Peptides against a protein of PDB entry 7UQJ. Designs and how they scored, part 60

Target 1, 160 residues: chain A of PDB entry 7UQJ
Amino acid sequence: PELYQNFNITPPRGVLFHGPPGTGKTLMARALAASCSSDERKITFFMRKGADILSKWVGEAERQLRLLFEEAKKHQPSIIFFDEIDGLAPVRSSKQEQIHASIVSTLLALMDGMDNRGQVIVIGATNRPDAVDPALRRPGRFDREFYFPLPDVKARFKIL

## One batch from the design tools (peptide; made by RFdiffusion4, then SolubleMPNN)

Design b1_p11_8_s1 (from b1_p11_8 with E3V P4E)
Fold by OpenDDE base, seed 4:
Structure b1_p11_8_s1 (fold): chain B 160 residues (1-160), chain C 160 residues (1-160), chain D 160 residues (1-160), chain A 11 residues (1-11)
Amino acid sequence: as target 1 above (160 residues)
Amino acid sequence: as target 1 above (160 residues)
Amino acid sequence: as target 1 above (160 residues)
Amino acid sequence: VPVEPVPEPPV
């Protein structure tokens, strides 16, 4: 409840952070986790990279996703942050397409299986929202999208 | 001596930079190296990523760590920066656990083997200090920890 | 023409962004792409990481580079951004040296093969310009270099 | 084989 109130999210919703690299999607996800964490109520922050899910966990990726969601549920209130979620998008190899389709289907099922009373938020960050499976962007999944604009070149030269 | 005075470190101490991704741990490590480098006394900055030590150097990682510390000693005053040092933490595969345990034990031995007169500082950066082997966080190793806080959400919107 | 005018680049030139990690090379490359993109003329931004070209595309890396340049030519005006281009530099394994030499030779041939009328800019970002093959830094390739300085420690504490 | 020191960024 409180976690979802702080995010203005109705459970079980995912949030997609999209925008160019270096715009601070990952930093914002963690800042939100920190701002919603009090001394009395620490939010458990889980982080995975999309490319790591595919490369490190070949054949075990589905199981590792299930374990991640179980652990997040156990340690609620929790945030699961998928950085570079477009890294779950198929590389143009037919064998990888099948593996990616299976992993994405597992993620979909895990998001759909979140109980409305669970205090687990899923945040996906991508540089390419169009490379994210449209099925992930449907209501009840990543149904909220936040764009991270580039600072104008003039604004950048003030920060550098 | 001077290098350790600049860091307020007693040799042979490691510094753990911990905090969320994008908080600037790597940038601070380099800024410290630059600020402690004068035209008369350049600090040699060595950088490695924890995940690269495991993935690129399978079977040679121990030797590469030894060579890194030897080179750092040769080019003193020097800083060895391990980015994502939690990438040396075992992934839950039994084969990887043995390999990781061996690499971590080598790093421990190298840190313990640093002569108190050596001008070599080791900086480890992690997003997950709890995923760093507690043996690395003992006195004489990474015995100083600096937390990199997230800028408040309001502070973030001033920078973007 | 216009793209190269906006970058003050004579075709077919590459731009090397070099400097410490976290100085914002990748962000600047994207900010430049955004600033040169109008509603009437969108610039297509292609991004690859040097380490990904080697690790993800073993045996197919040359073909993937060719396809990338063909796609960039098809979607001109376009920017090809290679992040961590020093990741195409050989790791000290003899087998990797041959593979890396082949991939680098393919990149050289693709840069040399860019038609002077093509609206494709190549940006390489590196933390180690000296680890980039000198052949890539010759006229007609990465012949423009921009250094990204570290903000002074005092400037960094104003941003954090 | 000594791992090449990361060149100092030019100041």
Scores: peptide ipSAE 0.000, ipTM 0.188, DockQ to the pose 0.060; fails the geometry check
Fold by OpenDDE base, seed 2:
Structure b1_p11_8_s1 (fold): chain B 160 residues (1-160), chain C 160 residues (1-160), chain D 160 residues (1-160), chain A 11 residues (1-11)
Amino acid sequence: as target 1 above (160 residues)
Amino acid sequence: as target 1 above (160 residues)
Amino acid sequence: as target 1 above (160 residues)
Amino acid sequence: VPVEPVPEPPV
């Protein structure tokens, strides 16, 4: 949040971090949350893993998403980080079980329902941006995308 | 650490982490310190910011550096991390106040005075490697340099 | 890597990265592989996710582990990184399906079968070190453990 | 946009 203010950039509602595995998407989201926290303005960081929401909350995943967004809204300013969002919100296919379609629809509705004045930023991380439902990538949702490249081999040589 | 043994790499006394802001030099130094700590062998991690040493310790910066190195030596194995070392040890210019020249000279002497058997590693992080005094980049000091690349300019512009 | 040489630590065959989610374990493993690569000595980095081995290779997980270790051995020097190794090798419980017990046993045998002269390092990352079978944490396996702490809020501010 | 630091390998 403060990063965007410092740069006079309008904070997105949703930010998609994408890139190869281990390019640091989760670490960045945490670093971002941390950097946006000042002593005066603690940003509350909520982290959820897409696969964990599906596996732990069979039949309650929608409710858990709602609770997460409510909790984030209660603890503003806040960041909701979805690690492996492709696991939570895969591309809509006619073969996807109704459960996945409902979860995606709930997430879409929650992102659309975020008041523009809300100090809640949603970050989704994925290794497969093309595996994320295009509906999530529209304006007012994950309307900003960030590619995490593999550090070039040359850059790798310089870290050790 | 053990990776270098497997690769027969001689451990530096000093390591310079350099790269654009937000490339995670500080996080890495902390993760490194944490990773080098085992239950049996806790590595003591000392972190100082170059600008903080200059600002907080006007007239005592040299003494604080000496105390830091003594404390690190007392708590071996240890890592001393200088964040923003370009703030502590800028390139010598004819216009730099005598204070900066003395601090750099003290740091040089402390790094040179580290016994090769000392279990103290010094890590310097900078956004501007060319702003670090070349004397610090000589063998026996920061003789290893590590470039933290920006993820592609496009990726950085997207996360902000 | 060089830290361990300074500390006279014998390089492990296996290294366990553990710590809270988003502490950078995967990114560290990649950076490690990267840093150990030189223009002359490219380290081959193999990354597998524990859950992916279980889900993609139902009934072939053992064979895939063997192939992974063979491929790593063929492309020495190499690093095998298991992300979320607690998903691949959970603690043996009397209620766990025979499949998990066999995979863990295969991984144990592969780690034990690594020649001490082998230029293959195995890194396991977990958010739950206590969820990893203690047999994997014995000497000659994941005999080194690295805690990835959450950067303290103050440390987070220093990364950006 | 903060670029995630490539963690330096544990030395």
Scores: peptide ipSAE 0.000, ipTM 0.196, DockQ to the pose 0.078; fails the geometry check
Fold by OpenDDE base, seed 3:
Structure b1_p11_8_s1 (fold): chain B 160 residues (1-160), chain C 160 residues (1-160), chain D 160 residues (1-160), chain A 11 residues (1-11)
Amino acid sequence: as target 1 above (160 residues)
Amino acid sequence: as target 1 above (160 residues)
Amino acid sequence: as target 1 above (160 residues)
Amino acid sequence: VPVEPVPEPPV
């Protein structure tokens, strides 16, 4: 607790892993979780797909998000990994996805409600960073963005 | 302590994250720091930009580097993350940057002076690995290089 | 122990880091190992190159693999990092590499024999994921794949 | 919530 306060470093709440499909975003999150777990202190890794949290019922998706964050808080230190987070938190301006605005708002509120003393890291992975609501990319949320790029297709084709 | 010695594995003192802008170097360092922090054992994450350590006064920049490494040693386990390290440790052969040779030499000495029993990891991030002094890339310093590539623009355009 | 069982998540035994040369696979594995090491709990990092484990004598390579896994088990928690794992575990269908089928089979058996309570993570790095035996990519082995891509050569050339 | 077992850090 004291060290982050002493150095004026806000512990990262959220990390956005963005990059094309198959660039290893999910794997990095899992590798991070794995390497930081010890026998005495295992990091609890919660994985959800954005589309899987989206039940046909928006109200159930919000409840499941709340339960996920509560469970992650209960099992600190924890990582919540959202794979395909663009499926959960689409850009609010997209005409087709007004239906998801409540879920996005719930995720925003949950990330904002994370206590700075908590050890819950949220990792969002997306293939479409521009499809993620800009409100999620603000300080105190997914304030940190990590880009997972493709090999130059020419470099991959030179290795084949 | 003993395990690294027993396996002839020098604990990494320094890790160079290199790759184009927006490839997530800073984020990776922070995600690593965050994921390895527990309630009982928080990793102290020191972030500095290379250009920000470069005060107008070279002598003050050296002092600040020494203080940073001392503070990192005091708060072990710690990560020192230099964002834009090419701004701090330019190539010595560049005609324009002889002014920074003392700062580079101080950083070299500080990295060399790191005790193998210490838990201070130094991460340098740069968009220009070729602009980083080769002396920093030697064993016992930034002996490990991590490349953060861009997606093939064609792959990004196929997802848009 | 209990948390993994409660959430029906098999601890990752193996993680495959794949991507072109110079994309930082080895470095990521080392950075992960380093960041997860504490004073009280140091992660033992075993690094081997696939080609270096391939002695001229296939029978000695198998013995060295077994000894490596035994030593990693003895020094838990541990990371076994195979750099260039495509050199160790080539695709069984390749006409030229039937000579390595026994080594691949030994690696498969060692990964399958890893106790779910053990803290041995195996990281394989390759530039050629398609050259890695598909049997290694099955659940309970390198069940997780991480792609390390190149910058678009055009984006690198725009920075140069 | 299936919590992937975070592989124990290697000691």
Scores: peptide ipSAE 0.000, ipTM 0.193, DockQ to the pose 0.050; fails the geometry check

Design b1_p11_8_s1 (from b1_p11_8 with E3V P4E)
Fold by OpenDDE base, seed 5:
Structure b1_p11_8_s1 (fold): chain B 160 residues (1-160), chain C 160 residues (1-160), chain D 160 residues (1-160), chain A 11 residues (1-11)
Amino acid sequence: as target 1 above (160 residues)
Amino acid sequence: as target 1 above (160 residues)
Amino acid sequence: as target 1 above (160 residues)
Amino acid sequence: VPVEPVPEPPV
C-alpha cells in the first residue's frame, strides 16, 4: 500500500510472481510487506501454500479461503501471499479436478469481491505460470505479473 | 567453493539453511552458486525438493540420490541444494518411516562418502530444523547451520 | 554481520553489487539483511536511492548522509543499502557535477570514518559500475564487488 | 530506519 501510495500507483488487487524455483518470489513478497510497514502503520502478512489449501483443508478449503480474506480485510492494510499457487492446480485426477475447480472458483469470487478501496493486496507465487488457471490472470485478479529470472550463475563475486 | 577458497575457509561438506518460509534460503543457495561461478569456472547447481525425493522417486529415491551425487562429483565444482529437506521427514505413517529411514541412510552414506578434496557443497534448506534428522546435523554432514530469520519488518525504510 | 561472524569473515566496509537491471541486486541486499538477523540479534536495514539523494535532498544531501551513518552506527549491527548508486553520478551538467562531487566526497569521508569494529555494512547497487566514482571502489570503501549478470540461458540447470 | 516484523494473522 504505502509503496504504491508513495508512487501514486493504484495498488493492484493481485500480483503474480512467476519464475523458476528459488528466484526469491516469497522473499520479495515478505520484503514488500516489510518495506510497506512502519512503526506507525503495520501491514499484516498472510501466507498460505497452494498445496496446503488442497491437502490440509480438504472440505474446508473454501471456508478457510473466505476466513483468510475476511481476516485480511479486518487487519488492513494487508498482504495475502499464496506460495506455490500452481499447487491449487489438480494433479490429473478427475476428483482432484472438481475439488480444484471449486477452490479456484472460490478464490476467483473472493478476488472479485475485494473493493478497490480495500488495502488488501494478493500476491501469488508460482514456478509454473502456465499451470495457473487463466481465469486468475484476468483483469481485477492477478492482473500484474512479475517474472523472477534465475540469478545468473555468472555473478563474478570479484572479491577484490 | 570459490567463496570459501577466497576466504581460505575449508568448504563445509554440508550447510543447513533454516528459518521461516520465504526467508530467502533457496535464493541464497542460488546466489552462492552464482557468486562462486566465473566465466572461467562454472559451478554446477543441482536442486532437489525433499518432498519430490519421497513422492516422485518412490523405489528409486536412493538410486536417484546416488546418481545426483555422482553427477555433482562429475561436474565439480558443484552445489547440491536440497530444498525443503524436512520433507524427507515422514508424515507419521510407518511405511513412510521405513522409506524415509532408507532415504536418509542413503543421504548420510553419500555425505560421509564425499572426499574432503571434492568441490561438492551440499546445502539443505528447511523451515523446521527440528524435523531434520539429527544424524544429518552431525560433523562431516550438515555441520554448519545458517538461520534465515523473517525479514524483521522493523527495518524502517525511513525514506527520510 | 552474523553471516560474516559465523564464517569468521571480517565484514567488508562496503560491497558493490553491479549488473544489469532486474538481476536481483536489491533483493540480495534485503536477503542478506534478513539472513544476518536472528531473534536474538536484529539487523537494521537502511535504504537510499542515489537519485533520491540528489533530487529530494538538494542542499541537505550531505547532512542526510551523515545522519544516515550516525543512525546506522546507533542501531548496530546495520546495513546501509544504496540502490542505484550510479544515480549519484551527475547527469552531464556542470552544476550537477559540483553537487555530485560534494555528495560523493561526503560519502567517501563517511566510509573512511567507519571504524573496522563497527558492525555497519554498506552495500551499493548499480547497473553501471563504470559510472561509479573510482574513489568509492578503493580499499576501505566498496572494496568488494559482486557482479549480478543477466541469467545466462546457458546456466545448465540440469534438472535431471 | 529498521523495519518491524509483520504480525502474522491470528490463525
Scores: peptide ipSAE 0.000, ipTM 0.349, DockQ to the pose 0.048; fails the geometry check

Design b1_p11_8_s2 (from b1_p11_8, 3 letters changed)
Fold by OpenDDE base, seed 1:
Structure b1_p11_8_s2 (fold): chain B 160 residues (1-160), chain C 160 residues (1-160), chain D 160 residues (1-160), chain A 11 residues (1-11)
Amino acid sequence: as target 1 above (160 residues)
Amino acid sequence: as target 1 above (160 residues)
Amino acid sequence: as target 1 above (160 residues)
Amino acid sequence: VPVEEVPEPPV
């Protein structure tokens, strides 16, 4: 309850952080985890890189995703942070079709399977929101998007 | 026109951002892209990691570089940002000679082939400017170098 | 002498920077290198990623570590920064036992072999201090630990 | 090649 109130997120929504690399997406995701953690209520923060799940667990990536979501459920309140989520869930129409299609389908099913009473938040970070499968951006999944603008560059443009 | 004026760069020059990791090279490259983008003129920002081009496209890296430069020309005004460019263009005298020599030669030819009327800027970021092939640092290529100092740590040294 | 005084570190101790990704561990390590560098005394900063040492130098990782420490000794005052050190020195009880055990043993021996008169500081950065082999966290190795908190998120929580 | 110092990102 309180975790979702602090995020102002209606459960079981995922949040997509998108913006340029270095804009603090990963920093913000962890900052949210820390700010919502009190001495009485530690939030368990799970982090996975999209490319690492694909590369380290070829043929086991689906199982690793399932294990991650079950572990997050066991340790709720929890945040699952996917850094570089465009590496896990590329658009299905890209020529890398077959291996990615199954992983994306598993991630979709896991997000759809989040109970509204569960205190699990999923945060995806990407530099390429256009490279994330549109099926992940539908209601009940990554249906909130936060743009991370570049820091106010007005101060630096005086030197170039 | 305006893009090169805002960078104070005589076309077709590349810019080498060098300095420590975490000094904001990638952030600055993207910040320049965003600050030069207006509602009327979006700058297309292409990012490639040097090591990723070598590792993901063994035997196709040259073709991928050509495609990247052609795509940047099609979507001008554009910025091609090579993060970790020392991974793509190591000094030719290093014992890793054969595979790198062809990719470096292709990148040189692509930079030399940038028309002065094209609105394509190439930014290379490296932590090791000494590890970048000197041929890339010649006039008409990465002939402007910006050092990214570490943040003025005087403010943070109170916490250590 | 002065380098260790500026760090408030008794030589030859290693420093473990731990905390969430994006908290500025790499930035701080480099910032310390820059702040301790004067015009009269440049600190040589060596950076290696833990995962890169394992992946690029399969069967040669031990030799590369030895070369790194010898190069750091030759170029003292120097900092050796291991980014993602949990990638090099995973807990020995993890099923990836055999290849990691030898590299960890070599790193231990190299840290133990640092002369107290040497001006070499070793900084390890990790997001997972619990994933670093406890043998590296003993006195004379990474025996100082600095927690990198998330930036004070109170200001950004108004936007979610 | 003149090396110009780029100012730091606001922390």
Scores: peptide ipSAE 0.000, ipTM 0.214, DockQ to the pose 0.157; fails the geometry check
Fold by OpenDDE base, seed 3:
Structure b1_p11_8_s2 (fold): chain B 160 residues (1-160), chain C 160 residues (1-160), chain D 160 residues (1-160), chain A 11 residues (1-11)
Amino acid sequence: as target 1 above (160 residues)
Amino acid sequence: as target 1 above (160 residues)
Amino acid sequence: as target 1 above (160 residues)
Amino acid sequence: VPVEEVPEPPV
């Protein structure tokens, strides 16, 4: 019995889609949601851009994140897709305003607070995985990372 | 009628996920399994590393593979995920120990023995698709291959 | 309420899979179809190559496209997978025969004619996204694009 | 451009 990690695959709490712009990260998130959506089981897809949640008002950004996660929980099964999540949760640098640290902390707490029985998947898309706070990339958060490459990378490698 | 390959998409027997380490192969396999798992239809996910099945005891490695496939069949629908499958089923070279040839042969037989009606998907992840025995990459085995690219490949192509 | 784009993810009308040959585009399309296929809800998968539909007879190519979409609609839920779609729907150049323009126009009309309630997903795979007519890449057609990278791109970037 | 990883068919 013990040798088989029978993962009842609890839906991953979070998946990080990373790759350059136009690499279809948003499209993958939508395709996954559509693929898992039957007529009997519609998946609710919530899309936000990191910069759109990052309002000038830190307290409003945190409230909007909380509301987003509550709404996603209410409409389970659901996918929360953050486009440009590096805009919402940039790497904590000593030079970044207290603003970013608070929003990141709220997102961390919301991801940690997701019950393992919840059918809420969080997908973060970024062009800059290195610009995403390492704390978000820990187990139980965006513990899953997918890279989305450029077509031109292949075209140029054939020209080289 | 004949012109339409109406693939009743019999679940692929095997899918090869290949790409460098940290490219999310394991995470994709788990995300797929979670995505296909509903409350009514839980997918059982079996994860093994190729090197972990490759015990010093060839006969035990074969037995463990057989048990793994039997357990996966018992718990259908199921996914068998082999991480580092190149460790389990390396390319048959004249310099490789008889040990590897036997394990590869057992895996081939187990994949060939999967009934088309079985809800068992086998995912092999590797960093080295060229190190995977070509016999595993034939139709009815790992007949499906997915590449997982590095993020830094994109970052460097913007710097070049 | 308004801030949440509750995408009831209507299955995308069209998804463009692009990346070099051997990057698993066809395998991805098949795995999606299988992933969305339950015992209760079998997805019908139609596969065509762009060049195979591009018969010497333009009028027959258009008829075959119409029949393909009709058959896909009859067998909903369904996936139409065009392998090498750049062969069917090349970029409209002033130097390309009237033949290609007609087939592209038929494909455009068929994709536009898909009812939003239809469970027909169209997947186009190409090695050359820049060779696909930009009109096919508009919203309501192949509005979704996914890139499939080469393994060797990573291997070479570790060697440089 | 993301590699569309197809969800493996629900077996």
Scores: peptide ipSAE 0.000, ipTM 0.192, DockQ to the pose 0.063; fails the geometry check
Fold by OpenDDE base, seed 4:
Structure b1_p11_8_s2 (fold): chain B 160 residues (1-160), chain C 160 residues (1-160), chain D 160 residues (1-160), chain A 11 residues (1-11)
Amino acid sequence: as target 1 above (160 residues)
Amino acid sequence: as target 1 above (160 residues)
Amino acid sequence: as target 1 above (160 residues)
Amino acid sequence: VPVEEVPEPPV
């Protein structure tokens, strides 16, 4: 509850940060974690990369996701940040498609299994929202989307 | 000595950069390296990720840390930058705890073994200073801490 | 053709972004991808890290590079971004030098094999342009170089 | 294992 009040949002299970990479999605996710953390109430921040979920956790990815959500639930209030969540999208190999489908299905089930009263927020960051499974973007999952625009090339040359 | 004078700090063995990620810890560490480097006196910058020390160097991590500090000492003035140094913190698996404890103990010993007259600075970057072993934060190790605040969400929207 | 017109550059096969890390090379590469992407013409952005090419793809690195260039050619207009391309530079081990030389030779051959009419741009980002094989910096490869200066420490404190 | 000497960014 309080975590979601600090976000000034109806408690989403998931927030999708999308936009060109380097626009500060990862930074904003952690900014939110820090801004919602008071001295009295530290937010536990869990970070995983989508590609690491696939590559490092071959055969255990589902178990590692379950453990991640359990640990996040244990350390409430918490944020689970998936960087490059589009890295969970199947690369066009039939064997990887089945493994990816299983991992995505596990993530869906974990997001659906979160009690709405839990103080766990999931943030997904992607450069390619269209490469994220539409099932992840449904209500009760990543149902809030924030677009991170590129600073205009001209605006960036003013910052440099 | 001169390296530490260039930092305008009493010669710390280690500087801890902490704060939300993307606040520019890694960039500041490198900006410090560049700003303290003159054409006459190049600072050798060594970079390692905490998670890579654990994952890539299983069984050799201690040796690799020793070699890193030896090479840094050989190429003075030098900076050793540990990005995500909280990645050296034990993930709660008993087998990993022993390996992590050994790697952390080696890092402690290396920092303690640095002669205070050496022109080697160690910079640790973390998003979670509380996940860094308190032994690393003691005097003669990471005894200087710099907090990297988030640009206020409003300030960031002004930069975008 | 059109991709290169959108870059307002004579069609380079490769662009080298160099400068201190965190100066926004990776961000600029992606900003270029997004700015050149219209709703009608999405640019496919492929990203690889130099160190990952070496570490994750031991024995298959050449094949993975070939597949990357084939997929980029299939999904034109496209950008292949190599982050930390200096990570393809041989680390001073004789066995790694041979493997690195083979991977670099494959990258050279792939860049040379790109028809100049292809809508594929290769962007390499490095912190160390001198650690990039001079053969990669020749005409028809990374023949355009962009330096990313550090924002002055004072300028950065104005952005923070 | 060779320490990745990050060459100095040009000043």
Scores: peptide ipSAE 0.000, ipTM 0.173, DockQ to the pose 0.075; fails the geometry check

Design b1_p11_8_s2 (from b1_p11_8, 3 letters changed)
Fold by OpenDDE base, seed 5:
Structure b1_p11_8_s2 (fold): chain B 160 residues (1-160), chain C 160 residues (1-160), chain D 160 residues (1-160), chain A 11 residues (1-11)
Amino acid sequence: as target 1 above (160 residues)
Amino acid sequence: as target 1 above (160 residues)
Amino acid sequence: as target 1 above (160 residues)
Amino acid sequence: VPVEEVPEPPV
């Protein structure tokens, strides 16, 4: 919020961090949360893994997502970070596809239901942007994307 | 290798990065790989996830670990990074415990079998150091530990 | 600090991160700050931009730099991160050159005035290491350099 | 659910 306010940039509703594993997507999300918090203004950081949404929240995933967004709204300004958001993507089973479709549909509805005046930012991280449902990448959802390239292995640490 | 050589420190055989999720463990491992590679000396970086060792390599996990260590030895200097190494920890099923015990036993043997002249460093990352088999944390294995704390929320970003 | 203590390495007074934009210099500085803070030992992270030192602190830049170093000393262990430190380099105006010379001279004096027992680390980041005043790159200042290259497309991620 | 309350850094 403040970072974007300081830039006179309307904070996006959703930002997709994509790039190879271990490129610092999660760390950047945390660093952004930390950088936007001040002694005067605490940002609440919520983290979920896409795989946990499917596996740990079986039968309650939709409810838990709603509760997460409500809690984030209550604790504004806030950041919701979805790590491995491609883990919402179905593993190739018809039953998993239906569960996935419901969870993704719920996430879509929650992102669409965010008021533009809300100080809730959603950050999704994935190693596989093409495995993220295209509906999540539409305007008003994860409508900004940041690529996290691999740090080049050729980094000459000249310890001079 | 070079970072440790530059410090006249014998490179540990294994380093455990532990700390909460998104504290930059994987990024640091990549950055260390990048930092140690020069135009003259490329470090080969190998990455595996603990969960993938159990799930994708079912029935071949031990063989794939051996091949990984052989390939790392062939491409010295090299770094093997095990992300989510606590994912080698059994989910509480007897069949998973037996598979886990075999995989962990293989990893132990591979780490013990590393010659001290080898330019292979193994980095394990976990959010749950207590879920890492204590046998992996013994001397000659993951005998050095680095804690990756959460970026302290009280890290006073005094943007003065 | 702790990372360096864990390595029995005397923390450098200054580290220069250089490399193309978007190579993770700022991210790494934050990650290092985060990795060096523990539950027992909080590291204070201070950030300034080189451009802000010239533009926002006009007429007070030297004083603000002194206050920054005093605050960092008071909150030891601490990291001072100068992002875009090449932005201290004059844009080619004689008036900017004089202002720049004074600011750089102040930064030099502050870095020279750091006691070796102090747990203050200064990290500078630049996309243009050749635009960084050579005086800043001398021993006891930014005497260690880390290159952040662009991810070489040829980095053989053998994901075997 | 790791809710990290990122306390507001002091102004």
Scores: peptide ipSAE 0.000, ipTM 0.353, DockQ to the pose 0.093; fails the geometry check

